Peptides against a protein of PDB entry 7UQJ. Designs and how they scored, part 66

Target 1, 160 residues: chain A of PDB entry 7UQJ
Amino acid sequence: PELYQNFNITPPRGVLFHGPPGTGKTLMARALAASCSSDERKITFFMRKGADILSKWVGEAERQLRLLFEEAKKHQPSIIFFDEIDGLAPVRSSKQEQIHASIVSTLLALMDGMDNRGQVIVIGATNRPDAVDPALRRPGRFDREFYFPLPDVKARFKIL

## One batch from the design tools (peptide; aimed at target 1 K56)

Design b2_p19_8_s1 (made by RFdiffusion4, then SolubleMPNN; from b2_p19_8, 10 letters changed)
Fold by OpenDDE base, seed 5:
Structure b2_p19_8_s1 (fold): chain B 160 residues (1-160), chain C 160 residues (1-160), chain D 160 residues (1-160), chain A 19 residues (1-19)
Amino acid sequence: as target 1 above (160 residues)
Amino acid sequence: as target 1 above (160 residues)
Amino acid sequence: as target 1 above (160 residues)
Amino acid sequence: MADEALAAMDNTKVELLYP
């Protein structure tokens, strides 16, 4: 509720943060999680990197995604943050393309299976929104996008 | 000495920093190195990424680890920081498992070969302590662990 | 102009920032971009990771580099920042060496093809200058190098 | 300075796992 009031948006299933590296996408996702956490209502924040899903969980990535969504549902209200979600993008090998297609297909199914009334928000962060599979950017998935421009140095010196 | 007094712990050969990404594990390791550095006693800080050892030093990773520990010993007092140490974890290919097993075996031997009276501290950082080879988490290796929780937003806005 | 006046150097085609991770190479590159940006003269800042060029743009990396340089030229004055430029370095496989050789060859050609009078600056950042292809470190390419030492904690707490 | 980094950590309960 409060996260969506802060964004003035109807609760999306997924939000895509995009913009240059080090614009604070990950920091903002964490800050949002903790700003919405009170002593009475703690938000559980789950984080995975797209490249880690593809490389570190080889042959179990689909299972690990399912477990992640189950755990997020168990610990509602929850945020699932995918950093570098474009790192799920296929590296051009037939084997990696097949693994990618399976992982992305699993993520799509998990996002589609979320109850819109559930207190699980998915945030994806990328430096390259055009490298994110268009299927993830459809309605009911990452259907809201926020651009993080490079703060000018004056704005950055106020954040630092 | 001072690092261990600050932690109120018997000097471990290795310390594992674990917790969510962007909790400041790398920043803390650097802050510790520099807080223990005086004008009279500079600590030399060595940093490697686990994934870089496995990927960038392919076929020389064991040699590069030996050289790193030799250099750290030469420049005592020293900190060797392994960021993303779980990136040494085998990606499920027989060839990568063999390379991993050799690299981890070399790291184990190097940590076991350190004199506990030496002024070389090893810090490993990971987002996934359970993905770190259990052999690295045994006594005389990474036998002390520090959890880095997500700072609540109030704590983060004081660091920024 | 102003960037080079700030560095007290003849305008290089490329500048290599090297030093330990988290010494602020990326932060400095961004700070330089924004310090040189006025209301009247905005510098466009482009950022890519070396590892991302090699892994995420497999089989299109050369094309993406060309497009990046064309876009930077279109939006003059511009900075192209390559973070982890040593991530272009060959991982020891004949196929990756060939891809690396092609990507590096393309980057060399793009840097050589820049008009020294153009308002496009290339900044490379690495933790390992010796892992950067020596061909990139020749005159007319990354021919100026800046070492980023670990700031002692006192210096870092003044930057934070 | 160690105290400020530690004080910034005092707000982040770093739990020693395995004292």
Scores: peptide ipSAE 0.000, ipTM 0.213, DockQ to the pose 0.027
OpenDDE base, seeds 1, 2, 3, 4: peptide ipSAE 0.000, 0.000, 0.000, 0.000; ipTM 0.207, 0.198, 0.324, 0.268; seeds 1, 2, 3, 4 fail the geometry check

Design b2_p19_8_s2 (made by RFdiffusion4, then SolubleMPNN; from b2_p19_8, 11 letters changed)
Fold by OpenDDE base, seed 5:
Parts: structure tokens; sequence; C-alpha cells
Structure b2_p19_8_s2 (fold): chain B 160 residues (1-160), chain C 160 residues (1-160), chain D 160 residues (1-160), chain A 19 residues (1-19)
């Protein structure tokens, strides 16, 4: 909210963090949640892994996504962070593909159903933006992308 | 051991660390193993991921759990850390459910079979305590739970 | 390159980092990439997870491995880091075994096909070196192994 | 190392707060 209020920019519904593993995507998402949290206005940070949504919530993933978005809406302002969101991408087994397609379809519908006035931001992180369903990367969904390069070590030694 | 000796507390057989991903559960488990390790009394730290037990040890997971507990007992004092222990929870496919149920049953039996005088502590970490089999959360198993909140950023700035 | 040039050692085609999770295998691989990167000679660091190669690139994993090695060759000097490389190991289900066997076979062929004069180093990290296909651990592949013990905490307090 | 990774992550967080 505040970062976007200061810039007169409509807060993106979804932001995609992409870059190599351990470039700090998850850390940045936490730092953003934290920097946007004041004593007066705490941001609630929700996190899920894409692979966990599929493997751990088998047969209830769609329901758990709905509950997650409802809870995020209830605790506004909120950030929903999906780590490894490409883990929601269809895997080439017909039965898993159908489950993946249903979960992705549910996520699309949930992102589309977010009121632009709602203080819920969705952050997706991936090592493979091209493995993310192109439908998630459309306007009104993950329509902003930030690249996280591997920190050049000289850049790290200048910051240490 | 020492942390519990100082408090006259029977060392828990099992401790469940729960909270959002990247709250430092795994790090805390390592730091605990480390802080409890002196020059005179090294703690041996064993780590497994719940998902790895299922996916990597398919058809031998029960045997690998037994070997892990035997090795931990041999190297007392020891910590067995299960990261993502909810990855051992039954997933709603009948064949996977049977494998999961057998693995969980084996883990239950191994935890129950630990002598309370043994210097083996089991730490489970999860992002979803409610996805952990309730049988694992009973007295004599993972009977102590610690919540790892997302560090409030103001709390982080006070610790730096 | 430079670390190996200074020692008159033929740069290993592959290095296996093994040891318990969070012993810093991934961190060391990044630090090595970094320390070998000068202003004049930037090392390109490529990272993949073994489990991700299987689960996220289903039916294209072989092609993605080929593209990865081609890209690494194009951006020489390069490091290809495979985290959790034991995640490429065959799991005891016949259909998954066949996919795993094909991916491992492709990785073997790619490592064998690397010109020894190429400035591409492959680092594999695992918590379970015995779960890595023995064919990957042969000369000309992952023929050097480094053990990452759990840092004894007293050793950590001497480094802080 | 995991504390150094977390400290490097926290330092990266600090670095990102200073950027």
Amino acid sequence: as target 1 above (160 residues)
Amino acid sequence: as target 1 above (160 residues)
Amino acid sequence: as target 1 above (160 residues)
Amino acid sequence: MAAEALAAMENTELELEYL
C-alpha cells in the first residue's frame, strides 16, 4: 500500500519475483511485508509453497486457496506470498494435470475476484517464470515482474 | 539435555516447531543442537525432510526411520530433526495413504520406544501443525509445540 | 578456473557436495561462484533442484538439462549447481523409475560430453551421497566429493 | 553456515533495506 500510495500507482494485484534460487525472493517478500508494517498498521503475511499446495492439500487445494484469500481479506492489509509458484504448473500426467489445471483455474478466479480497492497483494516467487502458467502473468493477476539476479559477489562484499 | 536439566524439566521426547516457512524453524533446530553441544558433550544432529522420507526412500522409508533412530541412539546425545514433517501426513490417494500410514505408524512406534532416559530429542518442523497426524502430537511424542511467528520487522531491528 | 589454475589441478567436471541439510552446501557453491568471479571474469551461476527437474519439467527434463548445459557453455566460465541431486535418483515406481533413468542418463551424457577445456563446472549437492546414482560418481563426472559436516557450534562462534 | 546463510540473508535483507 504505502510504497504504491507514494507513487500514485494502483497497487498491483500480483507481483512475480523471479530469479535463481536463494537470490532472496522469499526474503524480499518478507522484508516488504515487514517494511510496510507499522505499529499502527500491521500487514498480515500469508505464505504457501506451490508444491505444497499440490502435494500436501491433495483434493482440497482449491478449498485451501479460497480459505487463504478469505483469511487474507479478513486481515487486510495482507500479503499472500506463493513461493515456488511454478510448482502449481501442470505436470505431464493426465490426472495430476487435471488437478493442477483446477488449482491454477481457482487461483486465476481468486485473483480476478480481488477488489482493486482491497489491500491484499499477491506475490509469486519462481526460479522459472516461463514455467508459470501464462494466464497468471496477464494484467490484473501477476502483471508486474521483478528479476532477482544472483548477487555478484563483489556486490556482496561492498555491502558487507 | 542441559537446557532441561537447568529447569528440572523432563526432556520432551518430541518438540514440534510450527510457523510460516522461513521463520527459522530449521535454523533454530540447528542453533539448539549447537548451543547444547559443548567440547565435552557433542550433540549429534540428524536431519530428514518429511517429503524426502516418502519420495526418496520409497519402499524403505520404515527401515530408514529405524536406522535413523538406531544411529541417533548410538551417537547420544542426539537430535533428530524432521523438516516438513507434515510431508509424512497421509495424502488422499489410497496407495500413497497406505505408504504414509505405514511410515507414520513406524515413526509413532519409534518415538514410543524411546527410553525417556535416552538423550535423543526429536524435533519436527512444519508450516501446518494441523496437517501433522494427531497421533504424533500426543503425550510422549511431539508433546511440546513452539510457534515461530514471522519476525515482525521492528522486532528484527531490535535484535540487530 | 582460477582456484584450480592456482593448484595446477585439472578442474573437475563435477564436484559433489554432501552432508546434512543446511550445512551450507548451497551457500558454499554460491560463495565459490562468487570468489571465482572477478571484475574481468564473471562466473555465470546456474542452479537447479533435482526434485524440480523431475516434478516441474515432467516430459521435458532431458531437454531442459540440454538447454542448461548449452546456456552454461555459452556463458563460460560457468557453474551449474544441482541442489538435492539425489532427487534425480530413481524412485521405486516403474514409471517414475523410467523417467528418472532417462533424466540421469541425459545428465551422464551431458557431463561426459563436456570438453575438459570448457570452463563449466558442475556442482551437485546432496544430503545422501549413497542415494546418488553411482554412475554420476564415476571419473569424469562427479569425481570429487566434499563432505560438509554440521558445523560444531563452537566452530561457528569462532567464525562470528 | 545456516546462521551465516540467515545472517547473509539478514544481511541481504539489511542490504535490501539500505538499497
Scores: peptide ipSAE 0.000, ipTM 0.214, DockQ to the pose 0.023
OpenDDE base, seeds 1, 2, 3, 4: peptide ipSAE 0.000, 0.000, 0.000, 0.000; ipTM 0.192, 0.199, 0.307, 0.234; seeds 1, 2, 3, 4 fail the geometry check

Design b2_p19_8_s3 (made by RFdiffusion4, then SolubleMPNN; from b2_p19_8, 12 letters changed)
Fold by OpenDDE base, seed 2:
Structure b2_p19_8_s3 (fold): chain B 160 residues (1-160), chain C 160 residues (1-160), chain D 160 residues (1-160), chain A 19 residues (1-19)
Amino acid sequence: as target 1 above (160 residues)
Amino acid sequence: as target 1 above (160 residues)
Amino acid sequence: as target 1 above (160 residues)
Amino acid sequence: MAQEALQAMNNTELELLYP
């Protein structure tokens, strides 16, 4: 509640930061975590990279996701940031359907299982919002999207 | 020379941007490329991700690095930015020594082969400077390091 | 008044954040909103993107601006942040004069209609301050401007 | 003060964005 009041955002379960690489998505997530952490209210920031969860934890990725969400709930108010979330939950391509489907299903269940009053925000960052499973972009999940545009080269030329 | 004068930095061959993930290392590299590109002097910015060079070009990673440096030299003044450089040149761990050693050796040779008067800057970004091969952090390579701390909320409160 | 005391800024109606894209203008606006919100004084932060107001609300953009300012007034102390404000109020170019002129006129009227003692701050962010209608940059409107340079390595060295 | 706050904001924004 209060985390969301401080953001003046109707409590999203998930926020999708999308835009070209190096547009400050990860930076913004950290800065939001930092800005909302006062000396009186430390926000716990959890960061994971989507590809690392898939590659390091083959067969335990679901368990690691559950543990991450449990730890985030234990350390409320908290932010879970998934960098390169398109690496964790790619749009279903035919050949690796089962393993990726299970991880996506687990993430969906974890996001759906968050109480609307929970002080856990999930931020996903991607360079390719269209490569993220549409099920994650539905209401109650990553239902808020923020575009991080490239620095327009034209703005660059006017500053010099 | 002039690229380095614009940065007010003694001409480094390589700059290591290190700090926690999402501390704006990639943004800074782009911003530096931007700020140094005036209407009179366009800087060409080349960006690669360390993990992508290893994963996409298994067996051709060295050739792709050579081509990248040749293209950067052709388009001087230029910046080569390696995001997640710890993925390209990790500290030698026992089990994958030869392939990683060859890529590291190639990158070392490419950096050593740059004329000190060259208008090519190499920027490596990492969350783990200690995971970067120490040979890359020696003089004439990534010999300048910039720490990108987390936004301390305390610094923000001192401005108010 | 007190919102402005907390910002250590003489009460501006509007602040223009300008600088290259990805220089953290949006981050700073959120950060200021967060830092000025103590447990005793919650600041309400409203964010809109200039291009979104024009594109999503063709024919209702003026009404949406009025509603935004009314809601901000209702939830004082508040910040209205316009990201990419050059998209909302571009300098009058010949071919789309009437629609843009009406939106600019509405924004001018809304800013002029704020009492100097109002606890509503309007922040506009742009990569192109010269692309913002000069009428918005006059006293009593966006009369304070903050330049967000590309992170010059010099600014970083002054912090360390 | 305002320039110092701006420099400090730019510095802290740089410290925040590029801490």
Scores: peptide ipSAE 0.000, ipTM 0.201, DockQ to the pose 0.145
OpenDDE base, seeds 1, 3, 4, 5: peptide ipSAE 0.000, 0.000, 0.000, 0.000; ipTM 0.287, 0.296, 0.164, 0.320; seeds 1, 3, 5 fail the geometry check

Design b2_p19_8_s4 (made by RFdiffusion4, then SolubleMPNN; from b2_p19_8, 12 letters changed)
Fold by OpenDDE base, seed 4:
Structure b2_p19_8_s4 (fold): chain B 160 residues (1-160), chain C 160 residues (1-160), chain D 160 residues (1-160), chain A 19 residues (1-19)
Amino acid sequence: as target 1 above (160 residues)
Amino acid sequence: as target 1 above (160 residues)
Amino acid sequence: as target 1 above (160 residues)
Amino acid sequence: MAEEALKALDNTKVELLYP
């Protein structure tokens, strides 16, 4: 937040982290949260798994998304991290259309309704960016994408 | 088990590990299992994900919980580790009430029915302790809570 | 693939990685993918979580499995990694019989329909091999099983 | 331990690669 404000850059409403699982997407999201936190300004980090929102909140997922965004706004500066966002917003061509379409439409509306001046960053993580509704990947939503490559197996084994 | 017996401490029936994901809750639960295992006494480690019990066992989750606790009792000393226990026992105020209420009531009864002298430890892990039914967090159930802070991002990047 | 071809060994259609969570099953599957990849032949690595296929694709899971196997065949040499395969193919005795039986039957048929000469390896990972339908563990399917022990807690704490 | 896990991993890899 402050970093983007300092550069007079409209903070991206959403950042998509994509890449194979275990490439550090969740860690990077947390790292960003910690790095943007000063002793004076703790960033509130909200994490949800996309699939959990669907499964735990059948028929209430929209309300839970709204509450999450409201809570993030109340506790700004904040980061909303959606792990496995493709579970929350799969491509609309999936026949589970009504529930998913409703959740996706709500998420789109919530992202569109975020004031660009708000200190709320939304990070979506996915292993499959092509499984995410393209509407989420448009400007003003998840408009920045970062690929997390698999470290070379040698590099990953050195990390382990 | 033996560690608590050696201290004449009534072993907690349940321990709640809470903290951000990837803070090592599952690892610590396993560490406790291994550390309490001697060459003479292997601790049987039972692991279940909370959400998996709900999703895999719609209408049978209660029976599966009972079987799990019976199996843990048969194979004592044992640890039952519930990963993402908030998926198993979400707060009762969720409208998915009947299935969840039944599973929660069964889990409560199973924890209440554990003899405090039994060598069965239940560890629940959650990223959101406030999403766990408060009835589980009462004395004689998950009465000890351990917070797993995020390692400093620098520490976690050194691990990665 | 090439390694098995070089030894004139019929590549196993499926390999089951089992062992406690966080023992490196997913890492090993990726390491195999990368180690079998030469600069000349990149292995395409397909990853799915078993539970996600069920939850994301209610009524379409069979089609998605077929598409996954077709895509893997098109992009061979390839690895299909099913994380938490017990979520995809739980033991048939679960009362969720029809959906699970249909998905399991489809997965069985897909594994049986794989040409042994194909450069497609299926890796299933589970924390509970006994929760996997025994039909998947038969010869010509997941016929090789590798146990991933917990590294000694000391070992795992040094990795963390 | 990374080396032992790597060795165990390497051994498992060797067992997988050289059945």
Scores: peptide ipSAE 0.000, ipTM 0.208, DockQ to the pose 0.023
OpenDDE base, seeds 1, 2, 3, 5: peptide ipSAE 0.000, 0.000, 0.000, 0.000; ipTM 0.269, 0.196, 0.327, 0.368; seeds 1, 2, 3, 5 fail the geometry check

## One batch from the design tools (peptide; aimed at target 1 S55 V58)

Design b2_p20_1 (made by RFdiffusion4)
Pose (drawn by RFdiffusion4):
Structure b2_p20_1 (pose): chain A 160 residues (1-160), chain B 160 residues (1-160), chain C 160 residues (1-160), chain P 20 residues (1-20)
Amino acid sequence: as target 1 above (160 residues)
Amino acid sequence: as target 1 above (160 residues)
Amino acid sequence: as target 1 above (160 residues)
Amino acid sequence: PPREYPPREYPAEDIAAARA
């Protein structure tokens, strides 16, 4: 941590996995979760699938998001993987409902808002990156974007 | 206050930060929240978002807004910051649930009934200005609209 | 009434001020209420909003509306003004609440219960006219309309 | 006697469609 405090830099804590289906996005997330449970320093893994938080009560989806990010603050070494994040956080439109844009606005305020979110890495896997809200694709929340392509010749050889 | 009585004008008590993502809106609100807590006179910063207002009970979201504005009037030199305000106050629509139009109407009434001395300042950052209700964007509610643009060369040089 | 009842032209049961925001609709009702700054028993003015009638309870909103109309009949020549009548009477649908729908179901029955010898006029204001419920715009209700447009050049010169 | 309305909710069909 002194190497990041040597400068006035904060580490990148957000990655957006994107590419075609079957290219290794969830596999890489699974390998990262298995590696986080065997290095004997507790990196807590939070798995979230799509719109897992959707509820029929008003304000319960934003409350579940706030609780997920808070329980991430309770254990500092924690990770949040959002599988199929284009179903949880679509581009905010006036035509669609307000539960969607309200979830996106809560996710924006919880990733880079007024309060610091802690040592919480946020990973989102998507097949449709341009269905993710563009305000979620900037540094401070999903700094990096890993494009997982269809494998080339050497990569197919290695996979096989 | 005599300058604002000599000319028959009321000081603006509302600002709407708007601009592209990552241009300085939450940063300015964070710098103003740190400047509220340093000097010999104290300004009270009230931070809010859509999650700690929206409730599942009838008449509880508007009661939380009223408690916010009454508590800010109690601590009279005050700032209220609504981040991602288009999620809290979308454009009123009959095709939406009634809780969003009811929040926008309560917010319009509470802003039209403030102290009328420049004591409670209300600052909102929407990232998208069209999504916010036009009744909130008229002078009397959010008087000033600060456009935080993408920086030009001298501004990029200063930021770097 | 000695003059206007000679010709049998009935006064309107419901007159609707509608227009863009900031066009002076609240000013006209405030100026008509300052024309109620005259002696008693003539042009009693009631200033209500799309809020501060609707409550947590199930009967105080309709009971209070019936009482407002009964006090309007008690002082014979009287005016009821509903500022932001889309807050009190939104569109009834299946995303609508029950308490607003019953407020509309009672306001309609109270406007059809008003006699033909027109001594209670109900003026209502809105910035979004096709967001008020369609039933109050039927004949025998809010049927005469006043459009308040943005000012032209001479009007802006007078305002300045 | 004072009465109360039930808690507010979103339509369940919309939630089911958004999850799909």

Design b2_p20_1_s1 (made by RFdiffusion4, then SolubleMPNN; from b2_p20_1, 11 letters changed)
Fold by OpenDDE base, seed 4:
Structure b2_p20_1_s1 (fold): chain B 160 residues (1-160), chain C 160 residues (1-160), chain D 160 residues (1-160), chain A 20 residues (1-20)
Amino acid sequence: as target 1 above (160 residues)
Amino acid sequence: as target 1 above (160 residues)
Amino acid sequence: as target 1 above (160 residues)
Amino acid sequence: APEYYPPLEYPEELVEELKA
């Protein structure tokens, strides 16, 4: 947050953490939030699972996303972490296409509607970046991507 | 890993990683697997989500668990990592009690049936250790527990 | 844990966890500590930040290190985790060279002076393994290194 | 299938950027 302001770099509204499951995407998002938090400036961390938003809020997922972004804005500086964001905004498949399209459209609108003056960062974590709707991966949304590879087998953790 | 050799501690067949979501439980399990792997002795890492075993294998979850343990034994030294193990073996609630009881019973039998000569370690990750069936948390099963606190205990993340 | 008993590997006196910040190094150290702890054999976990030892104990850092190792020996089996060990034992830079040299010399002597019969493991975590004095990375000290990496550098992390 | 996992490397820069 502050580094982006200091470097006159427009902070990405969204960062996509992608890589195999259990590569530390969620840990990194939390560590980032922790590291940006000071005694004077506490970062509020919101965590949601993409699949949970889809399943728990059947018919209200759009409203819950709006509420989440409003709450994040209210508690800025804040991080919204979407775990398994591919579950929230999958690439359009035929059968659930309308529901997914509306949720994706809402998330797109919320990310596009974030004023650059807001100290709200959105982090999406996925095991399959190509399973995330390409519209979310465009500039002004998740415009930065971080690949979390598996822990180095060759950088032998010789804890043996 | 090496600590267990020095301490003549009978290594647990199972280790429970518990703590808030995104505290690096899965990363830790992978890092442990990587750390124990050498060029000469590669550890095979099996990852399963508890909820996925329950949902994808309705009526075959017991068989899939058996196959997983057989495959882990075949590829020893190996780690079986159950992500969200509370989703696989929830504390017995009345309505799904029979299906959950059979899956839990199968997992218990598989953990109890691990010959101490086997180079198979089971790691369970949960956000709610108290939501894991207490039978799994007994000696000879998940008899060691690891609390994964949030990154930077001092950086007061108000995770809302 | 069990895997290490099977491999007949002599445990290192020191393990260096290296890799960028937020990598789960601290989490790994805590998880290892807890993994070695049982109801019958609780491992005592000592955590210190390298920079904190240097800054809080100006003129007493050597004494505090000695006390830490004595306390760890008294509470064996134990793990000493140095977070940001590069802050404790930086590669010699000219201006603080004497103070750093004395602290490094003390830590070297403490690690060398650990009787192999002692159930004390030292884990150093650093973001910059090459910023750690090479003398600490020699056999009998931090003789095993674990790289905690994040996302694939090849997936072009251009945050900047 | 059993997986063998390859090396990670960390974006310190992301940590610094998100710390900001």
Scores: peptide ipSAE 0.012, ipTM 0.357, DockQ to the pose 0.071; fails the geometry check
OpenDDE base, seeds 1, 2, 3, 5: peptide ipSAE 0.008, 0.000, 0.000, 0.011; ipTM 0.341, 0.371, 0.395, 0.404; seeds 1, 2, 3, 5 fail the geometry check

Design b2_p20_1_s2 (made by RFdiffusion4, then SolubleMPNN; from b2_p20_1, 12 letters changed)
Fold by OpenDDE base, seed 2:
Structure b2_p20_1_s2 (fold): chain B 160 residues (1-160), chain C 160 residues (1-160), chain D 160 residues (1-160), chain A 20 residues (1-20)
Amino acid sequence: as target 1 above (160 residues)
Amino acid sequence: as target 1 above (160 residues)
Amino acid sequence: as target 1 above (160 residues)
Amino acid sequence: PIEYYPPLTYPEEEVKRLRE
């Protein structure tokens, strides 16, 4: 929000961070939240895991997503970070597919319902961008993607 | 390895990265592997998740851990990174506690059996250091700990 | 500092983070500062931009660098982060080359004058490692380098 | 400061520690 405001950039409604596990997707999201927060303007950071949305919110996931987006809007400028958003992918049971479809449909509606004037950024992180529902990757949703390559294996060991 | 070699420091057998989710533990572990790798000396990076050790390797987890340490020794200098190492923590079933105890016991034995001359570093990452078995946190195992705070607002205020 | 202390590692005098713009060099420097800071031991983070050293400190850049290193030593353990350190590179005018040479010479002297017992880490970030004066990249200065490969360029343009 | 709202499954004390 503030980063985008400081740059006079319209924040994307959604940004997909994808890349191999441990490329710093979650760290980058947190640190973007940090970098955008100032003393004058605090950014509120909300974090959820895709797997937790399916497993911990069974039967109320849609309601919890709505409440999350409402709280994020209430506390704007804000970031909603979905870690492991591919964890919303259907696991093989037809009943889980229906639950998944309902949750994804709710997330789509919430992302579509974010007024372009809202200072809420949604960041999804995944290790498997192709396992993310293509509907989430459309314009007005996660329409911006960031590939987090492994920092070249050559570069990392000299900090320790 | 190379960092520690370049500094004439004995690599710790194990390092625990702990802190809130998405503080860059996995990125740092990766970013440590890359910085110690040079064109002349590549570091091999092995990654496993604690939850995968319990769920995907059911009945062969101990063997897979041994093979992992053997491969890491064969490809030294190397880093073994255990993401979510607290995922080796017992989930409440007595049968899972026994499986957990056997896996943890195997990991302890493998860490204790690392010849101090070996160029293998083990990095464990957790969001819950207190959920990591205290036996793993003893000297000769994960005897070095790194706290990854959320970029403290105070640190941030001094960064800005 | 604490990372290096917890590892019983002598902090390198300087680390060069290089890679395409917005690969998270600045973010990583900040996250390293945060990860090394504990409740018991706060790390002080100092940030300067290479271009600001040339443009904002015209005629006093050498003094401001000395003061920065003195403050960093006074507040150790500390990190000095130079973002865009290649911005100290000469822009084509002979007068700017002399100013640059004096500033770089001062930075070299300050890095060389850091007592090896000092808990001050210098991190330089650049998008153009080949535009960084080779004298800065010598042992005892920025003698460790980290390549930050692009997160997809399309991604970065949308984070900014 | 980033106000961090951890998953609802985190105790309020952990939420407080993550906000500090």
Scores: peptide ipSAE 0.006, ipTM 0.337, DockQ to the pose 0.042
OpenDDE base, seeds 1, 3, 4, 5: peptide ipSAE 0.000, 0.000, 0.000, 0.006; ipTM 0.262, 0.227, 0.298, 0.362; seeds 1, 3, 4, 5 fail the geometry check

